# Designs tried in a protein design run: peptides against a protein of PDB entry 5TUV. Part 46

Target 1, 107 residues: chain A of PDB entry 5TUV
Amino acid sequence: KEVIDRLRYLKAEIEDLELKERELDQQKLWLQQSIKNVMDDSINNRFSYVTHEDICNCFNGDTLLAIQAPSGTQLEVPIPEMGQNGQKKYQINLKSHSGPIHVLLIN
Target 2, 107 residues: chain B of PDB entry 5TUV
Amino acid sequence: AQECQNLEVERQRRLERIKQKQSQLQELILQQIAFKNLVQRNRHAEQQASRPPPPNSVIHLPFIIVNTSKKTVIDCSISNDKFEYLFNFDNTFEIHDDIEVLKRMGM

## One batch from the design tools (peptide; made by RFdiffusion4, then SolubleMPNN)

Design b2_p13_1_s2 (from b2_p13_1, 9 letters changed)
Fold by OpenDDE base, seed 2:
Structure b2_p13_1_s2 (fold): chain B 107 residues (1-107), chain C 107 residues (1-107), chain A 13 residues (1-13)
Amino acid sequence: as target 1 above (107 residues)
Amino acid sequence: as target 2 above (107 residues)
Amino acid sequence: SEKLLEEQLKKLE
């Protein structure tokens, strides 16, 4: 029957797609590890920085803060809520467990 | 048959998921390329200048950029060990990661 | 460092 043939076809195709998805998952893991290795290289790490000019060229007309923090630093941005004074609270909470946080005013 | 329809929906779902994963892989590749280009640029610049940049003139990865209006009042509380930061803003702000910055830089 | 940051931020206000 046509229905049986269609079912067989769809099942076979889904199996092929499952294999493709697993391949992509493995590629992602490999690439993530590759990026980590590149960034952890001593020479690359030495030159892994941007300048004030770089940042200023990316953003115009606003106050810019650069927050340099170790990998794994916890970043929390609470949902704005009304404060005691009737003003919305806009906050950033940072917590590092592996090193100090450094903040720079860019402009 | 209903079973055929169910499998067709599943097939389409998997195809879309695969497409998304392919896009994510492409982004990771671009991130790695951008980082390598950044390192190369900085190495070349330091070679030409025959000196490293001043320590406080550069922002080492990983970092984030906080963008807010020049009229925004920012308050910062820092722990003694500089492991914890609390920022208070009287207005909205935007956060950009280092990956986005590198993209904007054209790396 | 906190004081320095605060001073820098106040200049922008």
Scores: peptide ipSAE 0.062, ipTM 0.879, DockQ to the pose 0.031
Fold by OpenDDE base, seed 4:
Structure b2_p13_1_s2 (fold): chain B 107 residues (1-107), chain C 107 residues (1-107), chain A 13 residues (1-13)
Amino acid sequence: as target 1 above (107 residues)
Amino acid sequence: as target 2 above (107 residues)
Amino acid sequence: SEKLLEEQLKKLE
């Protein structure tokens, strides 16, 4: 009796969890679309920026580069490999397909 | 009994997956809120100043921040159309997306 | 623009 009851309970709970997961999936899809719509709005796009001060307040005194690139720009960070001089090479490769990339030195 | 044990494992797997999805959804909500707050801040600031900020004083979304030591030597190669950038660093660096920056800004 | 970036990078070296 106890095993049968437990089995029935677990099956019912799993079904409820499946429903919950589907609900979350739908909410995620809705929210992603909402975010896209908000960001694509002309007025919001006009004001979608941060200042140099904003960036400086977020980070310490290290060298800071701001790279502004169009949506869809490809960012590649290859695995560091040894160069000819025995020094590891650290690289960032950026490829845009829709517009120019802009780089700013913040500090 | 073995079936119950299998379902217990399945139940736990689903619960963890749901928890992860809930966390991801919360992050999306925070992203949307942060973006809206950013836009609102900038709109208000420009209204008070009665002018937009200078073009080179702001970083428009989407962007990334590259953080590295002040001692790091940075080499940059740019394509003719500015669609491709190749960065070489002689030391390690960190990359931060605009979402993280907005979080650090308290948006 | 490219020259400006190059100049900025040189300052870091």
Scores: peptide ipSAE 0.055, ipTM 0.879, DockQ to the pose 0.030
Fold by OpenDDE base, seed 5:
Structure b2_p13_1_s2 (fold): chain B 107 residues (1-107), chain C 107 residues (1-107), chain A 13 residues (1-13)
Amino acid sequence: as target 1 above (107 residues)
Amino acid sequence: as target 2 above (107 residues)
Amino acid sequence: SEKLLEEQLKKLE
């Protein structure tokens, strides 16, 4: 039957796609590790920074906070809800587990 | 017929995931390139200046940028745990990660 | 520190 042939074809194609997806997953893992290694390199780490000018050039007219925190720091932005005074609450919660958080006011 | 339809849906789902993963891999590559370019820029700049930048003039990765209106009132409190920060805003804000900043910088 | 950050924010206001 034509239907049987279609089923066989689809099953075979799905198997091929599974292989492709696994390949991509491995590549992602490799790239992530590569990026980590590059960033953790002592020389690269020494020069892994941006300037105030860099940030100011990226944003205009607003108050800018630069929050430098160690990797793994938890960032929580709760959904804005009405506060006790009827005003929406806009919050950022930061929790670091490995080092201090440094905040700079820019612009 | 129903089995064929089910497999076709599955095939399409997998194809879409593969496409998304390919895009994500491309982004990772770009991130790595951007970081390397940043490091090269900074190394060259420090060589030309014959000195490192002042400590408080740079923002070390990883970081995030929070931008909000200049009229926004920002309250920052540190919890009992010195590694925990709470930011309160009386208006909306935007958060940008370091990856996005590097993109905006043209790295 | 919180004090330093607050001072910076106050200057902006």
Scores: peptide ipSAE 0.061, ipTM 0.881, DockQ to the pose 0.030
Fold by OpenDDE base, seed 3:
Parts: C-alpha cells; structure tokens; sequence
Structure b2_p13_1_s2 (fold): chain B 107 residues (1-107), chain C 107 residues (1-107), chain A 13 residues (1-13)
C-alpha cells in the first residue's frame, strides 16, 4: 500500500534526522569547550575587555550601567509587581559566588 | 493513516530542532571569532600605547549592559563583600549580554 | 541576603 511505503519512508527519514541531531549536539559540545579554553587562556583573559567608548558606540540616548560579574553569577529579573505606592517594581538581583561584582556608570 | 500523520508531525519537529541547533552552532562560531578579534584589537592598542588602560576605564568580560531611560531613577543596594547587588528601577529597562555588545561593535 | 539589601535600600531612601 502507498500508506505503508510512506510510513517506511518517514521512519527512515526520522532515523537519519536523529543521527544528524546527535551530530550537531556533539559539535556544540566541542565548540563550547573550545570557547572555554580560548577564554581561559591567560593572554586572552588579560585582553578580554571593552572600553567605555565601545559601549557608547553601541547605545545612545539612555542611561547605561555596565555590570561586570564573575562567571556563574546569578541574574534574576523578577516579574514586575505592584509596589506600595501603586507603582510597578522593576528589579535586578545579582548574586555572585566566586568574586565581587563591579558596576560602572557609562556616560 | 493516523500513524503516518503522527510521523510527519514528528519529522517536522525534528527538522525545526535541527535548524535551530544549526543556527545556534553558527552563533557560537561567531562568538569565538568576535572574542578573538576583541583580544587582537586590545593587544594592538596596548602595544601602541605602551601601557594597559586604567583599571576603571575598561569592562572585563563577562559583563552585562543595563539600558534604561535617562529619566529612570535607579537605586542600588550592595552587600558588604560586593557579592550581592539589588537594583531598583522606577521604569522598564533592557539587559544586553556581552556577546550582543561584541556583535554591535562589529567584532 | 536579599532582605538585607532591601532593608539597606529603604534606609537610603
């Protein structure tokens, strides 16, 4: 039957897609490790920074805060809730586990 | 047959996941390239200046940028060890990852 | 910890 043939075809294709997906997963893992190695290199780490000028060139017309935090720092942005004065509460919570957080006002 | 339809749905889902993973992999590659370009730029700049930039003039990776209106009032509370930060805003804000910043910089 | 920060913020206001 045509339906049976279609079923066989689809099953075979899905199997091929599964293989492709696994391949991509492995590639991602490899690349992530590569990036980590590059960033952890002592020379690269020394030069892994941007300037105030860099940030100003990327943004305009607003107040800009640069928050430098160690890898693994927890960032939480709660859903805005109504405050006591009836104003929505907009908040950012940061928690570092490995080192201090540094904040810079840009502009 | 219902089975055929189910397999077609599954095939489509897998195809979409593969497409997404391919895109994510490309983004990782671009991130690595951008980082390497950043390092090269900074190394060259420091060589030309014959000194490193002042500590408070640069933002070391990893970092985030918070963007809000100039009219937004920002309050910040900091722990004694500077491991915890609480930011309160009276209006909406945007958060940008360092990866996005590097992209905007053209790295 | 968060409560402590919130309390500090209130004191600054």
Amino acid sequence: as target 1 above (107 residues)
Amino acid sequence: as target 2 above (107 residues)
Amino acid sequence: SEKLLEEQLKKLE
Scores: peptide ipSAE 0.043, ipTM 0.873, DockQ to the pose 0.058

Design b2_p13_1_s3 (from b2_p13_1, 9 letters changed)
Fold by OpenDDE base, seed 1:
Structure b2_p13_1_s3 (fold): chain B 107 residues (1-107), chain C 107 residues (1-107), chain A 13 residues (1-13)
Amino acid sequence: as target 1 above (107 residues)
Amino acid sequence: as target 2 above (107 residues)
Amino acid sequence: SEELLELQEKLLS
């Protein structure tokens, strides 16, 4: 009886969890669409930027490059390997398909 | 008994997925709030200054920040259409996305 | 540094 009752309880709970998970999936979908709509708005897009000061306040004592690229731009950071001169290669490869890439030196 | 154990494992799996989805949803909410706050800040600032910022003084979203030592030598190759960039560093670097930057800004 | 400024000019050109 105890085992049977436990089985019934677990099955009912799993069913409730399935409903909860579907609810969260729907909420995520709606929120993602909301974010997209907000960012695609012409006015919001016009004001969607940060300043040099903003970046400098976030990072201290290093060289900072800001790379602005369209959504969907391919970013590749290869695993460092030894070059022909014995130096490890540290690289960033960027490829955009929808617009130009803009780079700024912050400090 | 074995069926009970199997259901308990499934229950736990579902609970963990739900927890992860809840966390992801919270992060999306924070991202949206941060973006809205950024837009509001910039709109107010430009209204007070009665002018937009200079073109090369701001970084438009989406962007990434590359952080490296001041001693790091950086080489950059750019395609003719500015759609492709190749960066070479003689030392390690860090990459931060715009979402992280907005968090550090306190948005 | 001067090198970094040169890099910036190159990147912004």
Scores: peptide ipSAE 0.057, ipTM 0.879, DockQ to the pose 0.025
Fold by OpenDDE base, seed 3:
Structure b2_p13_1_s3 (fold): chain B 107 residues (1-107), chain C 107 residues (1-107), chain A 13 residues (1-13)
Amino acid sequence: as target 1 above (107 residues)
Amino acid sequence: as target 2 above (107 residues)
Amino acid sequence: SEELLELQEKLLS
């Protein structure tokens, strides 16, 4: 019957998709580890930076804050709420546990 | 049949997940390439200059960029150990991660 | 600008 054939087809396709998904998961894991290894290399780490010029070339006409913080630093951006003065509150909360945070102002 | 419909829904769900994972994998690949290009650029630049850049002239990875209007008033509170930062803005802002910056740089 | 310099000094201090 047509319905039975459709069921068989769908089941077979789902099995193939499961295999594909597992393959992608493994590839992601491998690549993530590779990236970590590259970034943790002492030479690469020494040269893993951008300049003020780099940032200025990416953005124009605005005030720019560059915030450098260790991996794992907590970043919280609360939903804007009305303050006591009737003004919306726009906030960024940063908390690092492994090292200091460095902030640069870029024109 | 109801079973056929259920399997079709499941198939579609898996297809969407696979598509998302494929996209994420491509992004990771691009991140690794961008990082390697950044390191290469900086190494070459320092070799040509025969010195490292001044400490406060560069932003080391990982970092974020906060972009806001020049009219925005920014207030910052810093802990004694510089492990905690609180930023207050009187207007909206945008946050961009280092990955996006590298993309904009053409790395 | 002067305002930006002041902010930078504040943030970097």
Scores: peptide ipSAE 0.058, ipTM 0.879, DockQ to the pose 0.025
Fold by OpenDDE base, seed 4:
Structure b2_p13_1_s3 (fold): chain B 107 residues (1-107), chain C 107 residues (1-107), chain A 13 residues (1-13)
Amino acid sequence: as target 1 above (107 residues)
Amino acid sequence: as target 2 above (107 residues)
Amino acid sequence: SEELLELQEKLLS
């Protein structure tokens, strides 16, 4: 029957898609490791920075803070809640585990 | 048949998942390229200048950018644990990671 | 911005 043939076709296609998905998963893992290796390279690390000009060119009209922290630093942005004075609280919490946090005012 | 319909739904689900994974993989590739381009730019710039930039003139990766209105009052406090920072704002703010910055820079 | 500069100095000190 045509239905039987369609079922066979769909099953075969799904099998091919499963293979494709596994391939993509492996590629992702490989690339993630590659990125880590590149970023951890001593020479690359030395030159892994942006300038104040770079940041200013990306953003206009606002106060800009640059927060440089070690990899793995925890960033928490709580949902704004009313404070004691009836004003909403806007907050950023940072927790580093491997080194100091550096804050720069860009403009 | 119902089985055929079920398999078609499954096929579509897998196709969408693969599409998402392909997109994510492409983003990782672009991130790696952007980082390499950043390093190359900085290496070339320092070679031309025959000196590194001043330490406080650059922001080293990884970092985040916080932008808010110039009228926003910002308070920063460091907890007893020197690795913990608290930022308080009296108004809304936006956070951008270094990946987004590199994209905006055209890297 | 002066307030932020002061904060930055405190953070760097």
Scores: peptide ipSAE 0.058, ipTM 0.879, DockQ to the pose 0.025
Fold by OpenDDE base, seed 2:
Structure b2_p13_1_s3 (fold): chain B 107 residues (1-107), chain C 107 residues (1-107), chain A 13 residues (1-13)
Amino acid sequence: as target 1 above (107 residues)
Amino acid sequence: as target 2 above (107 residues)
Amino acid sequence: SEELLELQEKLLS
């Protein structure tokens, strides 16, 4: 029957898609590990930086803070709420567990 | 039948997920390329200058950029060990990660 | 601005 044939076709296609999805998942995992390895390389790590000029070229007209923090640093941006004086609170909370945080004023 | 329709919906869902995963994979590839290009640029620059840049003139990865108006008042509280930071702004701000910066740099 | 300079000094200290 036509319906039965369609069902078989769809089931087979879904099975193929499952295989494709797993392949992509594996590729992502390998690529992530590759990126980590590249970044952890001693030579690459030595040269893994941007300059003030780089940042200024990317942004203009505003105050720019550069926050260098170790991987795994917790970043929290609370939902703006009214403060004690009736002003909205805009906050950034940073918590590092592996090293100090460094902040630079770029502009 | 209804089962065919259900499987067609499932098929479409999987196709969309696969498409998204393919896009994410491409993004990771671009990130790795950008990082490698950054390293190469910096190595070349230091070779030309015959010296490394001053420590406070560069921002080492990983980092984030905080962008806010020139009129924004910023207050910062730092823990004794510099592992915890609290930033207070009297107005809105934007946060950009190092990946976005590298993109804007054309890496 | 002076405020920004103060911030920079504070943040870099």
Scores: peptide ipSAE 0.063, ipTM 0.878, DockQ to the pose 0.026

Design b2_p13_1_s4 (from b2_p13_1, 10 letters changed)
Fold by OpenDDE base, seed 1:
Structure b2_p13_1_s4 (fold): chain B 107 residues (1-107), chain C 107 residues (1-107), chain A 13 residues (1-13)
Amino acid sequence: as target 1 above (107 residues)
Amino acid sequence: as target 2 above (107 residues)
Amino acid sequence: SEKELLEQLKELL
């Protein structure tokens, strides 16, 4: 019967998809580990930076702040709320647990 | 049959999940390539200049970029150990991560 | 609350 054949086909295809998904999961783990190894390399770490020119070329003539912080630093951007003076509060909160934060004014 | 319909829904769900995982892998690959290209560029540049850039002239990864209007007033409070930062803005701002910056740089 | 966290953070700075 056509329905029985369709069921058999779908079950077989789902099994193949399960294998494909597991393959992708393994590839992701491998790639994540590779990225970690590359970034943790001493030479790569030494040269892992951008310049003021790089940043200026990426953005228009607004005020630009560069905030360099260690991995794992907590970033909080509250939803703007009305302040005591009737003005909305726009804030960024940073908390590092592993090292200092460095701020640069680009322009 | 209802069973056939259930399996077709499951099949489609798995296909979409696989598609998403494939896209995520592609992004990770691009990030790794961009990082390697950045490192290569900087190594070559420093070799040509025969010196590293001044410490305050570059932004080391990981970082974020905050851009806001030239008219925006920014107030910054910092802890003694530079582990905590509080930024106050009198207007809206945008935040961009280092991955996005590398993409805009064409790395 | 978020407001409480913000106030605590302000006190630490």
Scores: peptide ipSAE 0.058, ipTM 0.869, DockQ to the pose 0.059
Fold by OpenDDE base, seed 2:
Order: structure tokens, then C-alpha cells, then sequence
Structure b2_p13_1_s4 (fold): chain B 107 residues (1-107), chain C 107 residues (1-107), chain A 13 residues (1-13)
């Protein structure tokens, strides 16, 4: 039957797609590990920075803060709520567990 | 048959998921390339200058950039160990991660 | 909750 042939075709294709998806998952894992290894390299770590000029070239006209924090630092941006004075409350909460946080005013 | 239709839907779902994973993998590759380019740029710059940049003139990865109006008042509370930060803004702000910054830099 | 975490953070600062 035509339906039976279509079912067989679809099942075979889905099986091939499952293999492709697993391949992509593995590639992602390897790439993530590669990125980690590259970033953890002592020489790369020494040169893993941007300058004030770099930031200013990316943004203009506003106040810019650079927040350098260790990997794994928790960043929370609460939904703006009305404060006691009726002003909306805009906040950033940072919590580091592995090292100090450093803040720089860029402009 | 209903089974055929169900498998066709599943096939399409898997195809879309694979497409998404391919896109995510490409982004990770670009991130790694951008990082390597950044490191190379900085190494070359320091070689030409025959000195490292001043410590407070650079932002080490990982970091985030906070962008807000020049009229925005920013209040910052810091813990004794500098592991926790609370930022208060009287107006809206934008947050950009280091990956986005590297993209804007053309790395 | 997020509110509780925020309050705890405020207490530490």
C-alpha cells in the first residue's frame, strides 16, 4: 500500500534525523569544551580583554558601565516595580561566589 | 492515515530542531573565532607598544556592559568583600554581554 | 522567591 510505503519512508528518515541530531549535540559539547580550554589557557587569559576605546566605539551618547565579574556570577534584573515614592524601581543584582566584582565607568 | 500525518509532523519538528542546533553551533564557532581574534589583536598591540596596558584601562572577560541615559542617576551598594552588588537606577537601562560587544567590535 | 533573594541581598549590603 502507498500508506505503508510512506510510513516506512518516514520512519527511516526520522531515524536518520535522530543520528544527525546526536551528531550535532556531540559537536556542541566538543566545541564548548574547546572554548573553555582556549579561554583557560594562560596566554589567552592574559590577553582576554577589551579597552575603553573598544566599548566607546560600540556605544555612544549614554553612560556606560563595565562590570567585570567571575564566571558563574549571578545576574538578576527584577521586573520594574513601583517604589515607595511612586517611581519605578530599576535594579541590577549581582552575586559572585568565586571572586570580587569590578565596576568601571567608561565615559 | 493518521499515523502518517503524526510522523510527518514529528519529522518536521525534528528538522526545525536540527536547524536551530546548527544555528547555535555556528554562533559558538563565531564566538570562538572572535575571542581568538581579540587575543591576537591584543598581543600584537602590546608587542608594538612594548608594554601592557594600564590595569584600569582594560576590561577583562567575562564582563557585561550597562548602557543608560546620561541623565540616569545610578546608585551602587557594595558588600564588604565586593562579592555582591546592588545597582539602583532611576530610569531604564540596557545590558550587553561580552559576546555581543565582540560582535560589535567586528572580531 | 526573587523577592526574598533581593531582601537577603539588601541585608548583606
Amino acid sequence: as target 1 above (107 residues)
Amino acid sequence: as target 2 above (107 residues)
Amino acid sequence: SEKELLEQLKELL
Scores: peptide ipSAE 0.054, ipTM 0.867, DockQ to the pose 0.060
Fold by OpenDDE base, seed 5:
Parts: structure tokens; C-alpha cells; sequence
Structure b2_p13_1_s4 (fold): chain B 107 residues (1-107), chain C 107 residues (1-107), chain A 13 residues (1-13)
């Protein structure tokens, strides 16, 4: 009856969706590896930068800090809590394990 | 009937996951394109200038941008090897990754 | 942990 037909339809559709999901998973993995390979290429790495002008054009007239750190650098932004003077604490904690961190002030 | 309902729920969950994965894949594609465009731009620019940019005038990937008010006071503590950084702000800030910057640049 | 990192970084002061 209708219920049996619906069950059959749904099972078939779910099977198709499973295949589609696995396809997307594989595509993601492939693309992630591709991106890594492209970025690790010596020529691409040499030219993988932005200028101060680029950054300034992307943001308003605020103070801008550019922080260049190796991949895998630990970035922690604590939840703003009340400080000693009743002011919220706003901070960034960085810890690199593979190389130095470089900071540029852009104004 | 209950089995039919269970399969409907499963179907919907799978559809949502697929949709999310499709979006994530699209973002990765755009990231790769943006990076390649950045490299091409920089290669062309350096060819025209017949020299690389000054080292302190560019920000190499990967990086983050911290955006805060001009009135914000920023204090920074750094380790001797520049592996650890502590930034303190007296006001709120925003963090933007290099991917977002490339998007804003129109890459 | 974040707390440990904070303490380590504060020691740099």
C-alpha cells in the first residue's frame, strides 16, 4: 500500500543521499589537500602576501594590527570578564610552536 | 508508520548535512581561487616594479587582522623568541582571518 | 589550557 511504497521510496532516496554525502566528503578532502599543495609551492609561497594598502582598503580608519604567525599557532580570546577596575578584559593570547610571530601596525 | 516517520527525519537530517557540506566546499573553492589570484597579482606587480616589496611592507600568509578603535589602547607582551604574545585592549576588537581579507580585496 | 597559557604569558611581564 501507500505506506510500503513510501518506505521503499525513502530508503532509496536515503541511499542516494548517502552516496552524495560521501562524494562531498571526498571532494572536500581532495580540495583541502590541493589548497595545501598550492600554498606550499615555493613560487606561490613567495608571492603569498598582502600589502598595507590592501589591508587599509579592506577596513575603515580604525587601528589595524596584522599578526602573521605560523599555521597551528594557538589563538585564545578569553571571554571578556570584569577586571580589577570593573572594566572588561579584552585580550588575545598567542602561542606559536613552530616559529616566530610577526606583528605589524597598520594605520 | 513510525518507520516512515523515522526515515523522513533521517532524510531531512541528511539533506541538511549535504547542504552544509556543499556550502563548505564552495568556500574552499573560492579560497583556492582567491589565493591563486593573489599570487598572480603579486607576481605581476613585482615584475612591473622589477623588485620585491620591502619586507616590512607586506603581510605574509597566514595572518590575522585585529581591528579596533583608534582610541583603543593596546599593550603587548612578547617572549624572547617571539613565540608567545599577549595583547591587552582597553576596548573591544574584531578579528579577521586572511581568507576574509582576500574576499574583501575582491580576489 | 587557556588559563595555563595566560599564566605563561603573564610571566613574560
Amino acid sequence: as target 1 above (107 residues)
Amino acid sequence: as target 2 above (107 residues)
Amino acid sequence: SEKELLEQLKELL
Scores: peptide ipSAE 0.043, ipTM 0.870, DockQ to the pose 0.061
Fold by OpenDDE base, seed 4:
Formats: sequence, structure tokens, C-alpha cells
Structure b2_p13_1_s4 (fold): chain B 107 residues (1-107), chain C 107 residues (1-107), chain A 13 residues (1-13)
Amino acid sequence: as target 1 above (107 residues)
Amino acid sequence: as target 2 above (107 residues)
Amino acid sequence: SEKELLEQLKELL
């Protein structure tokens, strides 16, 4: 009896969890669409920027590069390999398909 | 019973998955809020200044930030159309996305 | 591969 009751309880709980998961999935979809709509709005797009000061306040005194590229730009960071001179090569590869890439040296 | 134990394992699996989805949803919410706050800040600032900021003084979304030591030598190769970039560093670097930057800004 | 892509990119630059 106790085992049977436990089984019933667990099955019911799992069903509730399934409903909860579906709810979360729908909320995620809705929110993703909302974010897209907000970002694609012409007014919001005009004001979707940060300043040099903003960036400097977020990071220490290292050299900072800001790379602005269109959405969908491919970013690749190869595994560092030894160069011909015996030094490791550290690289960033960027490929845009929809527009130019802009690079700014912040400091 | 074995069935009871199996269901308990499944229950735990579902709970963990739901927890992960809840966390992801919260991050999306924060991203949306941060973006809206950024836009609001910039709109207000431009209204007060009665002019937009200089074009080269701001970084438009989407962007990434690359930070490295001041001693790091950076070489950049650019295609004619500026659609492809190759960065070479003689030392390690870090990459931060715009979402992280907005978080650090307190948006 | 990533290496192949890198080489292709270098050729384009």
C-alpha cells in the first residue's frame, strides 16, 4: 500500500513537472521573440550603444579592443599552436556576412 | 520497489532540467532589462545634451571586447571589404561579449 | 577544419 501510494505520488509529480517544463519553454520562446523585437526597433537600435567610458569602467588598465560587427558574424579562436619561431600563436578570426566589421582601440 | 526508485531518479532529472531552464530564463530577462535600461539611459543623455554623441566615441551593439596585456603585440589583417579580420596576438587575451559588459555596467 | 578555415581566411586577406 505504501509503495503503491508512493508510485502514484511520483507519477503525479512528474506530470506536474512536465507541465512546468512546457511552461518554461513557452516563456523562453516568448522572451526571445520579445528581445528580438525590442532590438530590431529603429528607435532602440539608434540608442543601443556603450561609450568608451563605459568600457573603461568595466575593465582594468589592459589594452582593450572593441569589435563591432553585424549579428551573425562568425568568431573563431583557434587553439594556440607553436609558430615557426617557437612562440605560441594566439589568434582571433572574424568573418561577417552582412556588413563591415569595425574595430576601436579603447586604451 | 524498483519502479519507485526509477521514478525518483527521473523526478530528480526533471527537477534539475527545470532548474537549468529557470536559470536560463532569468538570464534572458536580465538581458532584456539591461538592454532597455541602456537605451533609456542613452535617450535621456542625448535629450539632455540636445545632440547625439560623436560616432567614433561609442560602440554599437552587437560587439565584443578583447582585453590583453599592454605589452601584447597585436597584428590585424583586414580584407578589402572589411568583412574578414584576422588578429594575431603574441600573448593570451580574454574575450567578453556585450551582455557581460552590460552586466558589469550595472544595467 | 579550423586550420583549413584559417588558411582560407589568410588567402583572402
Scores: peptide ipSAE 0.047, ipTM 0.869, DockQ to the pose 0.060

